# Ledger of designs, part 90: peptides against a protein of PDB entry 4Z63

Target 1, 334 residues: chain A of PDB entry 4Z63
Amino acid sequence: LCLGMNDLTGNIPEDLFHLKRLNLLGIQENRLSGSLSREIRNLSSLVRLDVSWNLFSGEIPDVFDELPQLKFFLGQTNGFIGGIPKSLANSPSLNLLNLRNNSLSGRLMLNCTAMIALNSLDLGTNRFNGRLPENLPDCKRLKNVNLARNTFHGQVPESFKNFESLSYFSLSNSSLANISSALGILQHCKNLTTLVLTLNFHGEALPDDSSLHFEKLKVLVVANCRLTGSMPRWLSSSNELQLLDLSWNRLTGAIPSWIGDFKALFYLDLSNNSFTGEIPKSLTKLESLTSRNISVNEPSPDFPFFMKRNESARALQYNQIFGFPPTIELGHNN

## One batch from the design tools (peptide; made by RFdiffusion4, then SolubleMPNN)

Design b2_p14_7_s2 (from b2_p14_7, 6 letters changed)
Fold by OpenDDE base, seed 1:
Structure b2_p14_7_s2 (fold): chain B 334 residues (1-334), chain A 14 residues (1-14)
Amino acid sequence: as target 1 above (334 residues)
Amino acid sequence: MYITSFDPERLLPP
């Protein structure tokens, strides 16, 4: 049953939950309000539930133990409060959980040992507090993780060295500290291709340790952190780099010539820094900008990106990396 | 410009 993208109001009719053979319920992008009914437990055949972009409130019902086939739960952009229900945090069937842009709070706890099928987790823009859950690497299939805009004080857990499944990771604006430790840990994530760390590590030094290596890194965004230092030499070994945003920092020195050696680099933003010297001539030879043979079918993070012109500007949403226009932005430097 | 990955508002209208 797909009723998305309408102007439906009120709550879900209780009789809808009598549809025991229903595999897909999509009621996204409406004006549905009230609590998500506990009677959803009656939809025992449910594989996909999309209630996103509504006005639901209250706690998410703890009934997911009665939904043994549920693979996809999309509840982003609602008013849900409380924590992740225990049954949801222990779901062995769930592949994708998207509860981005809600008001969920407390400590983030998932039983990753039980969540054997979880491959995508989006909990960005909530009110989770405490520390990052150390057991996330125990979610052995978890590839996409967005935890941006929560209040995770402290550092990236040491356990994330073992996060082998991690491919796409966003921790933007989550009050994280110690970028050196974070990068030192995350370099061990051998499948990591996308790393977004914007609005963390305020005023710290960007490490230039040549021992750091991100072999498969395609997207690196560490913007608006007030980072000091220079262009990090370790980044030159990330030969697959496609997008680099280090804008709105306090980086100094020259833009190195190796920045033009990235064959796939199509988006570069180094604006609003303190870089000096000449623009490397190698940038004029970027293959991706001269002959864009970019495969449209390349995998992208499940979480959205947002581009802001400045802190007061409205953000533009981009759902795919290749949705960004080919860009070289070097403005507002010395 | 700078890129991030969080919603500008906690609850966007549908």
Scores: peptide ipSAE 0.377, ipTM 0.843, DockQ to the pose 0.793
Fold by OpenDDE base, seed 5:
Structure b2_p14_7_s2 (fold): chain B 334 residues (1-334), chain A 14 residues (1-14)
Amino acid sequence: as target 1 above (334 residues)
Amino acid sequence: MYITSFDPERLLPP
């Protein structure tokens, strides 16, 4: 049953929960309000539940033990409060959980040893507090993780060295500290292709440790951190780099010539730093900017990106990395 | 410009 993208109001009729053979319920992009009914438990055949972009409030009901076939739960952009229900945090069937842009709070706790199918987790823009959950690497299929805009004070856990499944990771604006430790840990994530760390590590030094290596890194965004230092030499070994944003920092020194050796680099923002010297001639030879054949068929993160001109500007949403225009921004380096 | 990955505003549907 798909009723998304309408102007439906009120709550879900209780009789809908008598549909025991229902595999898909999509009621996204409406004005549905009130609590999400506990009677969802009656939808024992449910594979996909999409209640995103509504006015739902209250706690998410703890009924997911009665939904053994549920693979997809989409609840982003609602008013949900409380924590992740225990039955949801222990779901062996769940592949994707999206609860982005809610008011969920408390410590983030997932039973990753039970969540054997979890591939994508989006909990961005909530009110989770405490530390990042150390057991996330135990979610052996977890590829996509967005935890941006929560209050995860502290450092990236050492256990994330073992996060082999991790491919797409966002921790933007989560009050994180110690960028040196974070990068030192995350370099061990062999499948990591996308790393977004914007609005963290305020005023720290960007490490220039030649021992750091991100073999498969395609997207690195570490913007608006007021980072000091220079262009990091370790980045030159990330031969697959496609997008680099280090804008709105306090980086100094020259832009190195190796920045033009990235064959796939189509988006470069080094603006609003303190870089000096000449623009490397190698940037004029970037194959990605001269060739029309950018392979668009690369996997993208499940979480959206947002481009801001400044802190007060409206953000433009991009659902795919390749939605960004080919860009070289070197402005405002004084 | 700078890129981020969080909702700039809690865009609840109006």
Scores: peptide ipSAE 0.373, ipTM 0.848, DockQ to the pose 0.857
Fold by OpenDDE base, seed 2:
Structure b2_p14_7_s2 (fold): chain B 334 residues (1-334), chain A 14 residues (1-14)
Amino acid sequence: as target 1 above (334 residues)
Amino acid sequence: MYITSFDPERLLPP
């Protein structure tokens, strides 16, 4: 049953939950309000539940043990409060969980050993607190992780060295500390292609440790952290780099010539730093900007990106990395 | 400009 993208108001009629053969319930992008009924438990054949972009409130009901076929739960952009229900945090069938842009709170706890099918997790823009869950690497299929705009004070857990499934990771604006430790840990994630760390590590030094190596890194965003230091030498070995944003930091020194050696680099933002010297001539030879139609249907993160012109500007949403225009921004360096 | 991965809180108008 697909009733999305209408102007429906009020609550879901209780009789709808008598549809025991229903595989898909999509009621997204309406004005539905009230609590999400516990009677969802009666939809025993449900594979996809989309209640996103509504006015739902209260706690998410703890009935997911009665939904053995549920693969997709989309509840983003609602007023949900409380935590992730225990039955949801233990779901062996769930592939994708999207609860971004809610008011969920408390410590984030997932039983990753039970969540054997989970491949995408978006909990961005919530009120989770405490530390990052150390057991996330136990979610053996978890590829996409957005935990941005929560309050995860502290460091990236040491256990994330074993996060083999991790490909796309966002921790933007999550009160993280110790960038040296974070990069030292995350370099062990051999499938990591996208790393977004914007608005963390305030005032720290960007490490220039030649022992750091990110072999498959395509997207690195570490903007607006007030980071000190220079362009890191270890980044020169990330030959697949496509997008680099180090803007709005306090980086100094010259822009190195090796920045123009990246064959796939189509987006470079080093603006609002303190770089000096000449613009490397090698930037004029970037193949991605001269000849290469970067029409690569490469896998992208499930979580959206947002571009801000400044801290007060409205963010522009980009759903794909290649949605960003080919860009070289070197402005506002002094 | 800078890139982030968090949306501004979009409160739907009641």
Scores: peptide ipSAE 0.395, ipTM 0.852, DockQ to the pose 0.727
Fold by OpenDDE base, seed 3:
Structure b2_p14_7_s2 (fold): chain B 334 residues (1-334), chain A 14 residues (1-14)
Amino acid sequence: as target 1 above (334 residues)
Amino acid sequence: MYITSFDPERLLPP
C-alpha cells in the first residue's frame, strides 16, 4: 500500500493494521501526526515500512520482534523522541534503518551481534549523546553509516580499526575530537570509500603522517574544521580519489602537484584556506575533467550530501556523489 | 562553499 506524497492528515486508521498480508506500507510525505501505533505489530508480513516525512511524534513503538520479515524501516524527518526501541535494536531481519532528522535522544545502543542483516544505518540529525558505540563493528554487514549532527563527544573508538564492512561513513558535526586518532583508526577500514568529517576537530592540525594510508578512499570531506597544517602527503596514495573538500580550514603552504595526478578526481574544493604559491599546472590536466566518458554508475552512500554556499543559505541536497558538478574551487586563499 | 552530510534544518516539515 503506497499513499505517499499526498496531503493526508491525522493518524493511520486502525483498520489498516488488519492487513496481515501487507508487505509494503508507504505513507511518506504526508501530514500524518500523533504516535506511530503499536498496532503495526499486526502487520506480520511487513517487509518495508516507510513513514518518513510526516509529523509523527512520541516514541517509536517497541514491536519489531513481531515483524520478523521487516527489512526496511524509513522514518526520517519526523518528530520521534526517545531511543531506538529494544526490539528494533535487536532486529535480525532489518537491512536498512533510516531515522535521520528526528529528535531521538540518549545513548546510541544497537545489539550488533543480533542485527546480522543490517547494512545501512542513518541516524543523522538526532539528539543522541555520549560516545560513539564501540560495538558498531560487530554489525558485520554494516556498510553505510550516517551519524552526523549528533553529540558524540570524544574520539572515534579504537574498535573501529576492525570495521571491515564500513564503506560509507559520515560523522559531520558530531563534536568529535582528535583528527589524528580518527584517521589513524579509520585507515584500517579497508573498504572505506567515503569519509565525511565536516565541522569536527575544531582548530586541530590535519596530520601529515606518511604512515596514513586510505587505499580505497574516493570521497573525503573535511570542511569547516578550521584545521591547520598543509595538504597531507598521505592523501597522494589514495589513487581512487574522486571528491575532495577541505574548504573553510586554515590550511597553508602550496597546493602540491600530485593533486592533479588523481585520474578520477572530478570535484576539488580547497577554497577559504590560506594556501599560497601557484596553482599546479597538473590540475589543468585532470583526466576526469577532460574525459567525456566518466563512469557515473558507482555505488554511493545512502545518506545525502548538502552543499552550503553560506551559513544563511539553504543547503543544496545531493543524493549521489556524481550529482556534484565537476568542480575546481580554489577561491578565497592568499 | 562547503559540503556537509547532515540536514541543515532539524525537523523540516514535509
Scores: peptide ipSAE 0.397, ipTM 0.860, DockQ to the pose 0.808

Design b2_p14_7_s3 (from b2_p14_7, 6 letters changed)
Fold by OpenDDE base, seed 4:
Structure b2_p14_7_s3 (fold): chain B 334 residues (1-334), chain A 14 residues (1-14)
Amino acid sequence: as target 1 above (334 residues)
Amino acid sequence: SYVTSFDPERPLPP
């Protein structure tokens, strides 16, 4: 049943939950309000539930133990409060959980040993607090993780050295500290291709440790952190780099010539820093900008990117990395 | 400009 993208109001009729053969319920992008009924438990054949972009409130009902086939739960952009219900946090069938842009609070707790199928987690823009859950690496299939815009104080857990499944990771604006530790840990994530850390590590030094290595890194975004230091030498070994944003920091020194050696680099923003010297001539020879043959079908994060041009401008949303225009921004340096 | 993974202009839901 697909009723998305309408102007439906009120609550879901409870009789709808008698549809025991229903595999897909999509009621996204409406004005549905009230609590999400616990009677969703009656939808025993449910594989996909999309209630996103509504006015739902209250706690998410703890009935997911009665939904043994549920693979996809999309509840982003609602008014849900409380935590992730225990049955959802223990779901062995769930592949994707998207609860971005809600009012969920408390400590984030998932039983990763039970969530054997979880591959995508989007909990960005909530009110989760405390520390990052140390047991996330126990979610052995968890590839996509967005935890941006929560209040996860402290450091990246040491356990994330073992986060082998992690490919796409965003922790933007989560009050994280110790960038040196974070990078030192996350370099062990051998499948990590996308790392977004914008609006963290306030005023820290960007580490220039030559021992750091991100083999498969394609997207690195560490913008608006007021980071000090220079262009990190370790980044030169990330030969697959496609997008680099280090804008709105306090980075100094020269832009190194090796930045033009990235064959796949099509988006570079180093603006609003304190870089000096000449623009490397190698930037004029970037292969991706001279002969764009970008595969549009490359795997990408499930979470969107946002570009904010200035403090007064509305952010632009990009659902795919290749949606970014080929860009070199070096403005506002001195 | 700067890139992030959230809409900085969106208020937190009430």
Scores: peptide ipSAE 0.419, ipTM 0.872, DockQ to the pose 0.572
Fold by OpenDDE base, seed 1:
Structure b2_p14_7_s3 (fold): chain B 334 residues (1-334), chain A 14 residues (1-14)
Amino acid sequence: as target 1 above (334 residues)
Amino acid sequence: SYVTSFDPERPLPP
C-alpha cells in the first residue's frame, strides 16, 4: 500500500492494521499526525514501513518483535521522541533503519549482536547524547552509518578499529574530540570510502602522521573545524579520492603538488584557510575535470550531503556524491 | 563553501 506524497491528515485508520498480508506500507510525505499506533504489530507480514516526512509524535511503539519480516523502517522527518524501542534495537530482520531528523533522545543503544542484518543506520539530527556506542562494530553487516548532529561528546571508540563493514560514516557536528585518535582508529576500517567529520574537533591540529593510511577513501570532509596544521602528507596515498573538503579551517603552508595527482578528484574545497604559495600547476591537469567522465554508478552513502556557502547560508542538499558540481575552491586563503 | 551531512534546517537540540 503506497499512499505517499499526498495531503493526508490525521491518524492512520485502525482498520488498516487488519491487513495481515501487507508487505509494504508507504505513507510518507503526508501530514499524518499523532502517535504511531502500536497496532502496527498486527502487520505481521510487513517488510517495509515508510512513515517518513509526516507529523508523527510520541514514542515509537515497542512492537518490532511482532514484525519478523521487517527489513526497512523509514521514519525520518517526524516528531518522534524517546529512545529506540528495545524490540527495534534487537531486530534480527532489519536491514535499514532511518530515523533521521526526529527528537529521539537518551543514550544510543543497539544490540548489534542481535541485529545481524543491519546494513544502513541513519540516526542523524536527533537528540542522542552520551558517547558513541562501542558495540557498533558488532553489527557485522553495517556499512552506512549517519550519526551526525547528535551530542556524542568524547572520542571515537577504539573498538571502531574492528569496524570492517563500515563504508560510509558521518559524524558531522556531534561534539567529537581528538581528531588524531579518530583518524588513527578509522584508518583500520578497510572498507571506509566516505568519512564526514565537519564541525567537530574544534581548534585541534590535523595530524600529519605518515603512518596514517586510508587506502579506499573516496570522500573526505573535515570542514569547519578550525583545524590547524598543513595539508596532511598521509592523504596523498588515498589514490581513489574523489571529494575533498577541508574548507573553513586554519590550515597553513603550501597546497602540495600531489593534490593534482588524484585521478578521480572532481571536488576540491580548500577555501577559507590560510594556505600560502602558488596554486599547484598539477590541479590544471586533473583528469576528472579535463577528460574523464565520472561513473555515476558507484555505490554512495544513503545519507544526504549538504553544502553551505557560509555559516549563515541555507544549505543545498545533494543526495549523491556525483551530484556535486566539479569544483575547485581555493578562495579566501593567505 | 563547506560540506556536511546533517539537516541544517532544524534547530540544534538543546
Scores: peptide ipSAE 0.388, ipTM 0.843, DockQ to the pose 0.463; fails the geometry check
Fold by OpenDDE base, seed 2:
Structure b2_p14_7_s3 (fold): chain B 334 residues (1-334), chain A 14 residues (1-14)
Amino acid sequence: as target 1 above (334 residues)
Amino acid sequence: SYVTSFDPERPLPP
């Protein structure tokens, strides 16, 4: 049943929950309000539930143990409060959980050992507090993780060295500390291709440790952290780099010539730093900017990217990495 | 400009 993208108001009629053969319920992009009924438990054949972009409030009902076939739960952009229900946090069927842009609070707790099918997790823009859950690597299929804009004070857990399934990771604006530890841990994630760490590590030094290595890194964003230091030498070994944003930091020294050796680099932002010297001539030879052979069919994160041109400008949304315009931004360096 | 994974201008819902 697909009723999305209308102007429906009020609550979901209770009789809808008697549809025991229903596999897909999509009521997204409406003006539905009130609490999400516990009677969703009666939809025992449900595979996909999309209640996103509504005015739902209250706690998410703890009835997911009665939904054994549920693979997709989309509840982004609502007014949900409380935590993740225990039955949802223990769901063995769930592949994708998106609860971005709600008012969920407390400590983030997931039983990753039970969540054997979880591939994508988006809990960005909530009110979660405490520390990052150290057991996330126990979610053995978890590939896409967005935890941006929460209050996860502290460091990246040491357990994330074992996060082999992790490919796309955003921790933007989550009050994280110790960038050296974070990078030292995350370099062990052998499938990591996208790393977004914007608005963390306030005033720390960007590590220039030659022992750091990110073999499969395609997207690195560490913007607006007020980081000190220089262009890190370890990054030169990330031969698949496509997008680099180190803007709005306090980085110094020269832009190294090896920055032009990245064959796939099509987006470079080093603006609003303190870089000095000449622009490397190698930047004029970037193959990705001279040839049209950008592979459009590469895997992308499930979470969107946002580009903010300045502190007062509206952010532009990009659903895919290749949606970014080919860019070299070196402005506002002193 | 800078890139992130959230809309920095969007308020949290109540």
Scores: peptide ipSAE 0.412, ipTM 0.866, DockQ to the pose 0.594
Fold by OpenDDE base, seed 3:
Structure b2_p14_7_s3 (fold): chain B 334 residues (1-334), chain A 14 residues (1-14)
Amino acid sequence: as target 1 above (334 residues)
Amino acid sequence: SYVTSFDPERPLPP
């Protein structure tokens, strides 16, 4: 049943919960309000539940133990409060959980040993606090993680050295500290291709440790951190780099010539820094911008990107990395 | 410009 993108108001009719054979319920992009009914527990055949973009409030009902086939739960852009209900945090069937842009609070707790099928987690833009959950690496299939815009004070857990499944990770604007530790840990995530750390590590030094190595890194975004230092030498070994945003920092020194050696680099933003010297001639020879079409069919994060062009404009949403225009932005440097 | 993974202009729901 798909009733998305209407002007439906009020609550879900109770009789809807008699649909025992219903596999898909999509009621997204409406004006449905009130609490999400506990009677969703009666939808025992449910595989996909999309209640996103509504006016739902209250706590998410703790009924997911009665939904043994549920693979997809989308509840982004609502007014949900409380935590992740215990049955949801223990769901062995759930593949994707998206609760971005709610008012969920407390410590983030997931029973990753039980959540054996979880591959995508989006909890961005909530009110979670405390520390990052150390047991996230125990979610052995967890590939996509967005925890941006929460208040995860502290550092990236040491346990994330063992986060082998992690491919796409965003922690933007989550009050993180110690970029050196974060990068030192996350370099062990051998499948990590996308790392977004914007609006963290305020005023710290970007590490230039040549021992750091991100073999599969395609997307690195560490913007608006007021980071000091220079272009990090360790990044030169990330041969698959496609997108680099280090804008709105306090980086100094020259832009190194090796920045033009990235065959797949199509988006470079180093703007609003304190770089000096000449523009490397190698940037004029970037293969991705001259002759080679970048493969448009690469897997992307499940979370969207947003480009903030100026403080007064709305951020532009990009659902795919390759949605970014080919860019070399070096403006507002010395 | 700077890239984020959230809409910086969207307030948290009340």
Scores: peptide ipSAE 0.429, ipTM 0.874, DockQ to the pose 0.588

